# Peptides against a protein of PDB entry 8HF1: the designs that were tried, part 44

Target 1, 320 residues: chain A of PDB entry 8HF1
Amino acid sequence: NVMLYATKPTEVMVSFPHQEQVLTVTRLISAEIEKFYVSLDLMNIGVQPIRRSKSLQCLRDPSKKSFVKQLFNDFLYQMKEYGIYAASIAIISLIVEFDIKRRQAETLSVKLMHRTALTLCEKIRHLLVQKLQDMTYDDDDDNVNTEEVIMNFSTPKVQRFLMSLKVSFADKDPKDICCLVFVERRYTCKCIYGLLLNYIQSTPELRNVLTPQFMVGRNNISPDFESVLERKWQKSAIQQFRDGNANLMICSSVLEEGIDVQACNHVFILDPVKTFNMYVQSKGRARTTEAKFVLFTADKEREKTIQQIYQYRKAHNDIA

## One batch from the design tools (peptide; made by RFdiffusion4, then SolubleMPNN)

Design b1_p12_2_s4 (from b1_p12_2 with T2R Y9I T10V)
Fold by OpenDDE base, seed 3:
Structure b1_p12_2_s4 (fold): chain B 320 residues (1-320), chain A 12 residues (1-12)
Amino acid sequence: as target 1 above (320 residues)
Amino acid sequence: DRYPRVPPIVLP
């Protein structure tokens, strides 16, 4: 169901069925990660040398184990919220990160820890790919990126999001499109970007219409933790979106950090709006006369979401 | 095991 709440921008709420069923492969992967955490807690990594940078004091894990657990916890969240297909893309980012950390390891014990994490990620990747192939008759890896496979292995939320993009943008002029997609977590930006690249390539009505980019917010804790490569990528992605070389931008809390993006005609909020500031800032980017502001909600949370958005709208109108 | 397929939508 779609509900309209305002004309400028047009506020639209899209409902989706709540996902109660947990797939067998998701349970197997969760159990393998839990077993790995038990083994990780038993690993003696020794005391890591305290690097003297004052800005880095709060992120000092002396064992580097918390960072490994954080990456797997973020992966488990993405698998739950977006589904198996999104998880197959998310796991590649973990593989790349753990291989970098393995190569940069100062001690044998740290190198072995990252090697064990990497081996688990490869096992998870194989379990995910094998499950995506259950719909393909041919063992060809290239056949898992079809519209049908993406839709069957995505959560109801992601299915409604992809359908909303297809209905909104099928056969439109790329120049008339300026779209923002907001997600809660930084790692979700890259995962949804990879999913959209494959979905657009598999959907004829969108191939020459949508050119996606992604932007990750600056780490508030230290710009020093952002790789020079990530900072260059962010600047390039923003510039491509300003120049019209990209017409869809996936972002997290980037707007809260004062990054200047142009006025958009479409704003999609893929994850629940948790704060008044997120509501005002994201809605404030939908500035054209026909701008659409699209929210997604589970059917079970619909009434609560309506009440919360009504309260935020009232509070916004009292300040404006 | 698959996720439930959601019906098509029409956006205004």
Scores: peptide ipSAE 0.461, ipTM 0.900, DockQ to the pose 0.777
Fold by OpenDDE base, seed 4:
Structure b1_p12_2_s4 (fold): chain B 320 residues (1-320), chain A 12 residues (1-12)
Amino acid sequence: as target 1 above (320 residues)
Amino acid sequence: DRYPRVPPIVLP
């Protein structure tokens, strides 16, 4: 019985300065969304007939207003946590979703609601792109995807994350890299994926080193409403990561459901570790002898974060 | 206005 002592990954804590200053563009966008919520609450959409599909006990808000607010609240979270560059990518996902919902609208009132939401998203996109262009002399959208623009318009957390990737992986063999990036929210996976594609493309030391993919959790909403396209994409993304065609995977808590991913040499936790299960499951993916488990914390929360991680480490050692 | 630029770090 060779007890393979599971080599405990090296735990690394990366601190970043707390962002106290709210950008003027962020305040403007937040104010436009709040005005839209007031307008949305006044919209008469009527009661949609509850299609009694027996399986969806999820009380879909018959007005569909709650779903619209959820998407904008998620966008506001992305903008706050990751910055205006990430928000410029996140808003495109909202535009796509609201255009689909507008086309699928069974009533004129619901169609108008999604059209109004879409018009707001286009205004937000314009405000974000215009702000990214403040560093560019040329009005070309392609010029906003430089390392400098990404770094100047990302939160301190995202800047430290990108620097950590560059230091960890610059000029390495792609075959020697198996990296996981854990995020809290489903939509953050897509947003950080788009940001990483642009950052890697703008960073010569990473361009041929990192090939990112993302995994989105299955919607707990019926597999019938998960687009056949999303399911095919998820299967393809995980297969590419297994085959080594992708060496960096951005994922949310999806890996808890028994998705067998390879032993990774790097695990980055971009968002705060909120649960012991998240700590154990994410750390348990860093299984190589020289594996690194990297956590990010704001300087103001550093002591609290250290205490929490120490408690989780102790609890994990008492069970092992 | 921009986010503050964080200094480079060396990961151990």
Scores: peptide ipSAE 0.475, ipTM 0.902, DockQ to the pose 0.776
Fold by OpenDDE base, seed 1:
Parts: sequence; structure tokens; C-alpha cells
Structure b1_p12_2_s4 (fold): chain B 320 residues (1-320), chain A 12 residues (1-12)
Amino acid sequence: as target 1 above (320 residues)
Amino acid sequence: DRYPRVPPIVLP
């Protein structure tokens, strides 16, 4: 019975101050996106041909407008939850996606819609980069990727996360590290990956210690929608993590879907644990004797989070 | 304007 020797990981809760203040640039960006939504709703893109492709997505979004709004809403979420620095990385994913969609557009109206979205993303990118440059004397893009800039333009949650990584892994042997970082959303994996690459590169104590990868879960909609590139990336990332060539893996909640990730000594839950399954599965990856399971909570939500984790722990012990 | 800086932490 392999279950009897599961060493319970040490559960750690890291609190961070609640961020009530919305930055001026964030308000400006949000207002530009809202103006864009009004313009988008007025766009006549015609009835999109129901492609006979077994793509459930083409059936669900005949206007292709809902997908555009979803991407911007996901961006707004990332900007709010992770901050301006993370948003500067997240916007690149939107630029790439809208450029692909613009090139794949079957109609001039759809092409124009994606072009307008792309132009907005470029404007947002400029506003974000300009704001990151407020701390730099030189207009060099590399100067915005410093530890100081990352920390000053990241939310308190992300600052605590980065500090937790630094304290946990500074000057350690990379072979002794097997770390998972769980995030709620698929797009957050790429955003936090890019942030971590820059943070690790700017942090001498981590530069040769942490090698991050990210895993984007299978899109529940169909294996046919995973680009061959995404599937190759996912397989490669998992293999690198298994082989020890990567020692930090950023995952969305999709570890629910039977991706066999090895036993880890550190598990960080960057976003709130919303489900019992997420709790059990993420905690179940911290299997070494000294394994740490680290949760992040806003100070205002600390008591509620403690009660929720206690309930999950109780329920887990009643089933085990 | 910037995010508030959080104090350093020591993980137990």
C-alpha cells in the first residue's frame, strides 16, 4: 500500500498585504479596453461560416468576438493579480495570438477586427513599458528587467512569491530542487514563466540554481486545438523536469488531468486554492520527507483561507 | 505610483 508512507508535507502559509490601490496606468489600460469593447460590439463582422471542422469553438463563437474579449479579460486579470511587470509579458501573448488570428482571417472584416485588437495591444505594451522605465535612466529595454523593477512593479503576492523562492533556493544545489508552482489560469503559466526567467537572471543567488519551465494543460475543448508546437513544448518541458534539466515547473490546475509529475520537495500555490481536488492533487505532489507546501494569502483573507484549508485537510484525512 | 513593497520574509 504505497499510500501509507506518504510523508505529509509541511504546510506553510505566506501572507501578503492586500493591494487596494489601482495604479493610474492600470486604470488607463482598463479604460482603453472598455472603449475597445464598445467599438468591438459595433463591428459588423458578418456571419462566420460554420467550418465543418469538428472544432466546438467555431460552433460556440460564431462572431469570434467573445474570444477576443476573453483574451483581454484574461490580460486584465493578470495585470490585477500579478501587476504591471507581469502584464508587460502577458500582453506579448495577446499580440502573438491576434497576429496569428489576423493572418488566419478568412474575411476582411475579421482581419480588421484582429488588427484593431493588435493595435490596442501595442498601445497597452507601450504604456506598460513606459511605466516600467520610470525607474530607469536609460531607454534600454534590458534595464526594465532588473530585480528592482520586477519587485516594484509586481503585486504584493508576486513580491512574496519571489522572496519565498529566493529564501528557499538561494545558493542551493540545483539537483536538490524539485519545485512546482501552481497557478489558476493557463495564460498565467507563460506570464509567470517570463517573469521568473527575468527575475532569476537578475538575481545572482538564483541564476545558476533555478531553471524554470512551464506546462500548459490540455485545453479541455479538444486535443485538435492544441497546436503541434504546444504539444511538443509540453512534452519537452515535462521531460526536462523529469530529467532534472528543469527544477521548477509552473503548472495550471490541469495537473488534475493525469499528467504524471514526479514527487517534489517544494510546491507553491500562487493563486487561491478553489477546490478540494486542487488541494489534494497539488499537496499530493509534495512527497519528500522535508517537502514544503506553500500557500499565499492576502492578510484580509487569511482567516477564511485557514478555515478552508482546515476543512480540506479534514476531508482529506477522512478519505485517506 | 508603484506597488507597496513587502518586507523580506523568512520561510519557516
Scores: peptide ipSAE 0.474, ipTM 0.902, DockQ to the pose 0.789
Fold by OpenDDE base, seed 2:
Structure b1_p12_2_s4 (fold): chain B 320 residues (1-320), chain A 12 residues (1-12)
Amino acid sequence: as target 1 above (320 residues)
Amino acid sequence: DRYPRVPPIVLP
């Protein structure tokens, strides 16, 4: 038994101000989604074939109303947690998903349901883009992807995260960087990836320094729902990260058993650490001698977060 | 309306 004395990474906690981040556009979008849910509940989509596994039924039928609501609830979460800039990217993922489902719909009623959801997504996209343009002089959509727009329309958490990346990696050699960013939700990986692409492109000090990729955790519940494209992308992204062609990987905290990601020198936990297993697994990826493990916490929850992290550290030291 | 801008941080 070679006890790999894994050098313990330096743990850093970055705080951000807790504010009620309720923009007028966010309220409007939330109200439009709630109105859509009322309309969705009134839609007759017929009796969908009950596949026998009750626990997996909601996830096993992409034509179900519950799955449509899940996607919009995930969008609402991303808009709340990451801000309206991130939401403008997240909504594109919903548009793509509902267009695929609309094309794959076996019934006219299900096709209409996905079309109505798609129409709402386009309305939401317009509201978000129009709000991002409030800072631009030109009506050009490309002008909304500036560092200033990204920072002004991102939550304090995301602002601190982006600033932490800039301070950590400005003008560094790309070869010296192996960074993981952990997020709670699957769809957040793609949203934060798109945000980072735009941020890196708008930030000269990070251009040619950071090459991001994202990994969407395997949906253990139904490999049939992972598009062949998503599976190909995931394999390619992991390989690029292994080959050093990408030096920043965004992943959900469910690095399920069997995704061997290399030892990293930086690990960022963008979302709250909810479980001891998430703490150990994410921290266990920071394996280099000078590895940093960075946590983000709201100032209001700072003390509670500190206490929880100390409990996890203690429990980890008692097992290791 | 916008999100409040957070001040710069120095990472330890």
Scores: peptide ipSAE 0.473, ipTM 0.905, DockQ to the pose 0.774

Design b1_p12_3_s1 (from b1_p12_3, 6 letters changed)
Fold by OpenDDE base, seed 3:
Structure b1_p12_3_s1 (fold): chain B 320 residues (1-320), chain A 12 residues (1-12)
Amino acid sequence: as target 1 above (320 residues)
Amino acid sequence: APLSYQPLEILE
């Protein structure tokens, strides 16, 4: 029933220059991951036991190799779409996951595979941090979390997003802010959350104004694969946002899954709107009288984005 | 270069 309320938020489009990040470090990291895939394909890890979950759907646990490749492919996507600063945060999540999988390994061959993946992540982390430090005169790790470093090592899309947050929320009362940030992919929620924590802490005008949280939607595939910790985190994050202890929520397709979130005054769509449902569901959360619905587009895709939004508006009005 | 905040285009 989200479709029935004619919410008339102000729709805003923010354009950003299309710049391919031609950094030598990103090419080096991509080449190291490709070399690792060749080595991974040659690894004999034996036959994996099919875990029969108690649910009648024999969900084939994805091959342990396919899971490793998925995490690195997701990392490469984050590095391309959000920049090397976001990638430096994303790689920590891979390190944590591969260390867990290494400790949980039932065989020496699987343990070695996850150890090799972990060693590559540590090398990638070092290359990223070293590149962030190239702008700092001091070798101190704390100097990489400045507003300047975050901005310079983010993509033009992320730069425009951070600037839009600063302009929209500088020196405002935190009680007057209810902000949603939509991203396409689940893993991006945690990466952008870590980036925003560091950006808000480095930006005096936002430190006492924005309190971010993140939410990842339930995997529709099986509630059994969601860790008890992830479900507790999601419930806590929603409750903090309802209680006003957090005023900015980063989410993926979570709101399409029927999570009831309060009426928001700001909705940011960080990634391209690919579906009519995503447009209606996200726009339908901007419910206050002065609500803003903010879209980001590359300059080269501006006309195509405008035409797509007008098509979605027309389709929404024809159903209402 | 200071990334000038391009004015938000209101989509009417």
Scores: peptide ipSAE 0.113, ipTM 0.722, DockQ to the pose 0.718
Fold by OpenDDE base, seed 4:
Structure b1_p12_3_s1 (fold): chain B 320 residues (1-320), chain A 12 residues (1-12)
Amino acid sequence: as target 1 above (320 residues)
Amino acid sequence: APLSYQPLEILE
């Protein structure tokens, strides 16, 4: 029970300017997704054969249209919250998912729906990559994965997060690092992992210092859709972090389910702390004497965030 | 201009 350990990590607030990146490309992508939703609503997908697989998701959306909309809504959230660079990685996950769904389609109508979604993802990927390339003066270097491109096409939140990593871990011994990064959404783990791999590779001071992994919650709602590969990968990622072969773990709410992860010296909360349980569980992983618990807030929401953290501290002290 | 690293605000 993480609640019983009165861990007193140093709590740190990092503020960032609330700048809406008003990029023309983000407006174009949003408009293309909205047009696709109108087209998707007009698609007749017919009677889906009731797969006898007890997956609660198949019971909720027999048309599978809501799942397609959910993936694009999660993508739009990632583009807004993390920026164009993170979105260029996030769209690849949608391409993979829709290609799997297209191949597994039992009807021509469902196959066509996933094909149309895939074609939209390919168009979005092209628009994102083209925008990342617009900052590379040299037409010859297709490598959009530089520190500069990553920073310039990331939101102020992600910029402050990357800077905080660089300052915290530059030229340190990788054995002395045990870092957790908490994010709200399952799909955010994958895009932030890809962003961190590219950032670490492009940042000499972090090369061979940080070895990231990610873990996503088991899809308890649809274990049939969790590929055998994803389950094997999750077990491997947790084991690598336990063995010290990985020293930075990106997590969603999975650590609440009693996965015993070692005591960490750094915990970053990249997304807003929405619940007292999330605050206690994440803070309860920062167990070393010099442990840091780092929160990110927009300047506009700073006062509200501070008040909420003080309320959570008080509530935690009243229970401890 | 590189966003100057603002000092980490310790929440006392």
Scores: peptide ipSAE 0.145, ipTM 0.748, DockQ to the pose 0.703
Fold by OpenDDE base, seed 1:
Structure b1_p12_3_s1 (fold): chain B 320 residues (1-320), chain A 12 residues (1-12)
Amino acid sequence: as target 1 above (320 residues)
Amino acid sequence: APLSYQPLEILE
């Protein structure tokens, strides 16, 4: 039981300034998504035949519209929490998902719905890339993947996270690194993975030091929606991390589902710790000598975060 | 200004 082992990692809190500055592009994107929701609500996608396959819960027509809205809401969350650069990667995941759903559509109306969503995603991608290019002199898409562009178009939380990685791992032996990065949402794993690939590639001190992977939790709603490809990716990513071919793993709730990941020397919690279980399980992975457990908090929430961590420590000590 | 890496605050 991971809860019973008194791991004594050094707990570290990194504060970041709360940036309220809403860029014009983010307002435009949000307004385009809201207009799309109005149009989506007016779309008659017709009653889909309830395929009584035992495992596919009768996804009523509202559930398909709801799923489209969920993906865009997750995108809006990622844009807000991680910034425009992360959003430019996150939108690609929506494009891929809506193209799959468009191809799998059993009706012309559902196919059209996913096509309309896809067209909006391409528009959003263009708006994001254009905004990233405002800092580049050359129109080459590759120039948007610089350390400078990534840092300038990331939220203060992500900036502090990237700086923490650079300070922690610059010019270290890759074999001495076993790092976990926890995020709240499954879709954030892919987004932060793509951001880290580009950041590491643009940062000489990290380029041959960090090899990231990501692992997405099982969708508790339907294990059948995990594509065979996602399950293969998870197995490959875990194996690469076990073999030391990857030394940084981005995870969501996956460790709660009993995926045994090796003892790590660094655990970063990029999103707020919302549950005692998440605190204990994530902290319980920081088991090596001199292991660090790093939390991120907005300056305005620092005191509340500290109090919450002390409550979790107390509760953990009362059970241990 | 480059966000000065504020030293990691150890939670005692």
Scores: peptide ipSAE 0.151, ipTM 0.758, DockQ to the pose 0.720
Fold by OpenDDE base, seed 2:
Structure b1_p12_3_s1 (fold): chain B 320 residues (1-320), chain A 12 residues (1-12)
Amino acid sequence: as target 1 above (320 residues)
Amino acid sequence: APLSYQPLEILE
């Protein structure tokens, strides 16, 4: 019952400039994905042989193409919201997923569909990595994982987030840190986790200070389709965070699903707070003395965000 | 120029 505790964390809003310029590489990638969607719609994947449930037959074929499109749409979202660097990590997750689906394909046509998706992902990965390398002056250092490259190829939101982490946690005792980072989407947890690993490794002041983990919300897909591996990973990540072996947890709506995490001293909301429940539940995790609840907003959306937070505060006080 | 860290605004 998070609502019953009068948690009064210090609420902080970080503004970031709106990024007006779309890079040529992001337009090229978007155009390649759109071309792929046209080709995907023309692919005949055939009626899948059903072993047992007749009712799922007609729904399975649309679901496979729909799932492929969903992954690329989520990738396009990551690229837009978090930048090219985060996209270079997000594309690897698509490669892994499509390779699994390719290996699990029951038909040649489905196998070919996932192979075509993989080929596109490798092309996108190459375009992203090439763009990251274009800023490395040293031709010899293939290391695109520097603080400078991460910052330059991240959106202003992510830049302000990383700066906020550096300022908040530089040279602190890891034991004094219990940080949550809330994101809207499941796939954002993975790409922000990978970004943070590389950023922490490239930032001396955060080395040995922050140990990130991520928790992915349940798939909206039936719990029967959650891999045993994903469930094991979630349990392990939560346990590491409880044991203090991880002190920063990236999570989506997982806390709404009743996952109990300890009281935190920092809560970052990286994505817009869309619901009153998200506001109350996330804020309700900032329970320690002097806990901080940090929101990020574009400068253009600042007033709207302030008004929304005041409405949520009022609604919370009317219930408390 | 390093993006000047704008101080966190406390929401009063």
Scores: peptide ipSAE 0.029, ipTM 0.658, DockQ to the pose 0.682

Design b1_p12_3_s2 (from b1_p12_3, 7 letters changed)
Fold by OpenDDE base, seed 5:
Structure b1_p12_3_s2 (fold): chain B 320 residues (1-320), chain A 12 residues (1-12)
Amino acid sequence: as target 1 above (320 residues)
Amino acid sequence: APLSYTPLEYLK
């Protein structure tokens, strides 16, 4: 029970300016997704045979349209919250997922739906990559993964996060680092992982210092949708982090209360702390003597965030 | 336009 440990990590709040992304490309992408939703609603996918699989928890959307919309909504969220660079990585995950769903489609109509979604994802990918290349004089795809491009096409939140990593870990011994990064959404774990891989590779001071991994919480709703490969990868990622072969772990807030992760010296909360349990569970991982617990807040939400943290601290001290 | 890089303000 993580609540029983009176951990007193140094709590740090990093503020970032609220910038509305006034990028024409983001508006164009959003408009293309909205047009796709209109077309998707008009698609007759037919009455899918209700396979009487007893688990009510399969998204019994017989159309599977809601799942397609959910993935694009999650992409739009990532583009808004993390920026164009993160979106260029996030879209690849959609491409992979829609290609799998297209191949697994039991009907021609469902196959066509996933094909149309995939075609839109490829268009979005092209628009994103083209926008990243606008800063590079060279048309070489490798040139979009520079520290400068990553920083310039990341939201102020992500910029502050990357800088906090650089300042905290530049030229340090990898063995002295045990870092957790908490994000709200499952899909964000993989997106931020890909961003961090490219950022670390482009940042000499972090190269060979940080070895990131990601862990997606078990989707209790549908164990059947987790590929055997994903489950193996999650187990391997956790083991690598336990063995010290990885020193930075990106986690969704859906860490089942039972994932015993070793005592960490750094915990970053990239997304807003929405619940007391998330605050206690994440803070409870910062157990070393010099442990840091770092929060990110928009300047406009700073006062509200401070008040919320104060309430959580008080409530935690009243239970401890 | 790229997002402007702003300095880190750490609130201790």
Scores: peptide ipSAE 0.021, ipTM 0.648, DockQ to the pose 0.325; fails the geometry check
Fold by OpenDDE base, seed 4:
Structure b1_p12_3_s2 (fold): chain B 320 residues (1-320), chain A 12 residues (1-12)
Amino acid sequence: as target 1 above (320 residues)
Amino acid sequence: APLSYTPLEYLK
């Protein structure tokens, strides 16, 4: 039980400027998704047979439209919170998911719905890649994965996170690093993983230092929809992190499910700490004597964030 | 710009 470990990691807060970079491309993408939602609401896909898997009464929207909207809403969140570069990686995950669903469609109407969503994702991908290429002289997709492009098309939060990794881990022995990165959403784990792979590859001081992995929480709602591939990936990623073959793990709030991860020397909280439980569990993984617990906050929210962390510290000390 | 690491303990 992580609550019993009175770990006193060094708590660090990194501030970042709250810049709403209102890029024209972001507005255009948002408007295209909104137009698609109007079209999606008008689509008649018929009544889907409720596959009563006996166990979890998760009222799957019989229309499957809610799930399509959820994926695009998660994409819009990633684009806003992490930037255009992260969005260019996130959209690939949507393309893969909609292509799988298109192939698995039991009706022509559902197949057409997923095909229309896929076509929109391809359009969004082209708009994002074209915007990343505005910084490159060459039309080659491989040239968009530079440190400069990643930094320029990332939000101030992500910029400060990447800088924090570089300062913390440049030219260190990989064996001395055990790092956790906590994010709120499952889809963010894959997006930030892809961003980190490209950033580490573009940053000489990190190439042979950081080996990232990601862990997505079990879908408690439908274990049948966890692809055999995702379950295999999760087991492999955890094992690689335990064996020291990976030294940076990106995870959502998965540690609540009793996944025992080793004691870490660095814990980064990339997203806001929304709950006391998240604070205690994430901080409780920073167990070494020199462990660092790093939080990110917008300058505008700095005071509110400080007050919230003090309340959580007090509550933790009253229980310990 | 240097990362302003502010230790939360110094956030008085």
Scores: peptide ipSAE 0.037, ipTM 0.708, DockQ to the pose 0.310
Fold by OpenDDE base, seed 3:
Structure b1_p12_3_s2 (fold): chain B 320 residues (1-320), chain A 12 residues (1-12)
Amino acid sequence: as target 1 above (320 residues)
Amino acid sequence: APLSYTPLEYLK
């Protein structure tokens, strides 16, 4: 019962300017995805046999089209919330997923649908990489992973997050660090993990200080082979974090699922706190002496965010 | 720009 221990971490709010990313490339990518949805709706893929696996009756969409649209919608969200650099990492995860689904396709029509989605992902990847290269003099792919490129092509929220990590952890002993980073969506964990790997590798003050790992919530829906690999990865990631082989963990709603993670000295909430439970569970992990609980807010939403946090504090004190 | 950590003031 996380509620019983009155842990009083230092609560910190980091403000960032609201910037609408009005980039021509993001508009072009959004228009290409919308055009693809029109074509996808016209595709006849036939009636897919409902594999009645007895246990968890998650109605797999018999059309498999909803899953394709979900992945692209999650990509569009990541591009908007985290920026072009994060989107260049997120698109690779879609490429891998659609290639797996293409190979596993039981019908020619489903195979062609996933092939068309994959072709669009490769086009999007090219547009993103080309835009990242506009700041580099050399056409070499390795030059897009610099601290400067990462910062320039990240949203103001992600820029303030990376700056907060650098200020908090520069030249510290890695053994003294136990950091959690909370994000709202499952796919964001892997995207932010890839971004942090590249940022830490490009930042000398952090290379031997931060070792990131990521953990996604248990997808209770399907015991598919992917879910078994993900469960093995989650167990390994948690164990590495417990053993001190990793000192920064990116998590989604995992704490609501009762995953026992050690007491941390830093907790970062990268996305807006939408629920009282998310506030209590995430704050309840900042349990060490001098622990910090860090929130990010747009300047325009600052007052509303402060009022919401005071309401959550009051509600928490009334139950404690 | 200095990260203005505004401590969420403890409501007294």
Scores: peptide ipSAE 0.043, ipTM 0.719, DockQ to the pose 0.240
Fold by OpenDDE base, seed 1:
Structure b1_p12_3_s2 (fold): chain B 320 residues (1-320), chain A 12 residues (1-12)
Amino acid sequence: as target 1 above (320 residues)
Amino acid sequence: APLSYTPLEYLK
């Protein structure tokens, strides 16, 4: 049921310049991942016995190679869409995932595969951190988490997002803020969360104003695969947001899964609105006229984005 | 240069 909430938020579009320049480090990382894919395709890991892993995922990917490629493809997407700083956080999530999978490996060949993937992630992490340090005189890892480093190594989209947060929330009462940030991908939630924590900590005007949390949608994979820890985290994050202990929530696909999130005064759509349902459901979280529904678009895609939003508005009005 | 915040354009 598309709950046709008659929502009349103030719809806002933030444009950002298209970044054509691919950094050398990004090209190097992409080339290392492609070399790894060639090596991965040559790896004989055998047929994994379906029987022991209760994982529907093992039924879909008996080789476990497709999942490894998916994680690196998601990383490459995040590096492209959010920038090098976001990529430095995203790679940590891959390191954690591959280390878990390495430990859970039932065979030496699968263990070696995940170890090789992990070694590549550590190399990528080093390349990213080294590039972030090019702006810092001091070798201290903490010096890469400054507002300046975050801004300079973020894509124009992320820069405009962070600026929009600063302008919207600088020196405000935390109690007056209820902000949602929608992203397309599950792993992006954690990446943008880590970025926001560092940005807020480095920005005096936001440090005591914004308390971010993140929630990921229920994996379409069985609720049995949500670690007890992930479910506890999600429940805690939602509760903190309801209680006002957190005032900014980063969400992926949450609206499709019927997670009841309160009405908010700010809704940011960080990624392109790909579907009518995403538009209606995300806009449905900004209910008042004072509430802001903020979209981000590349300057070159501005007209196309506007036309798409008008089509969605028309379709929404034709159903109402 | 400080990234100039482009004003939010209201979708009419």
Scores: peptide ipSAE 0.106, ipTM 0.814, DockQ to the pose 0.718

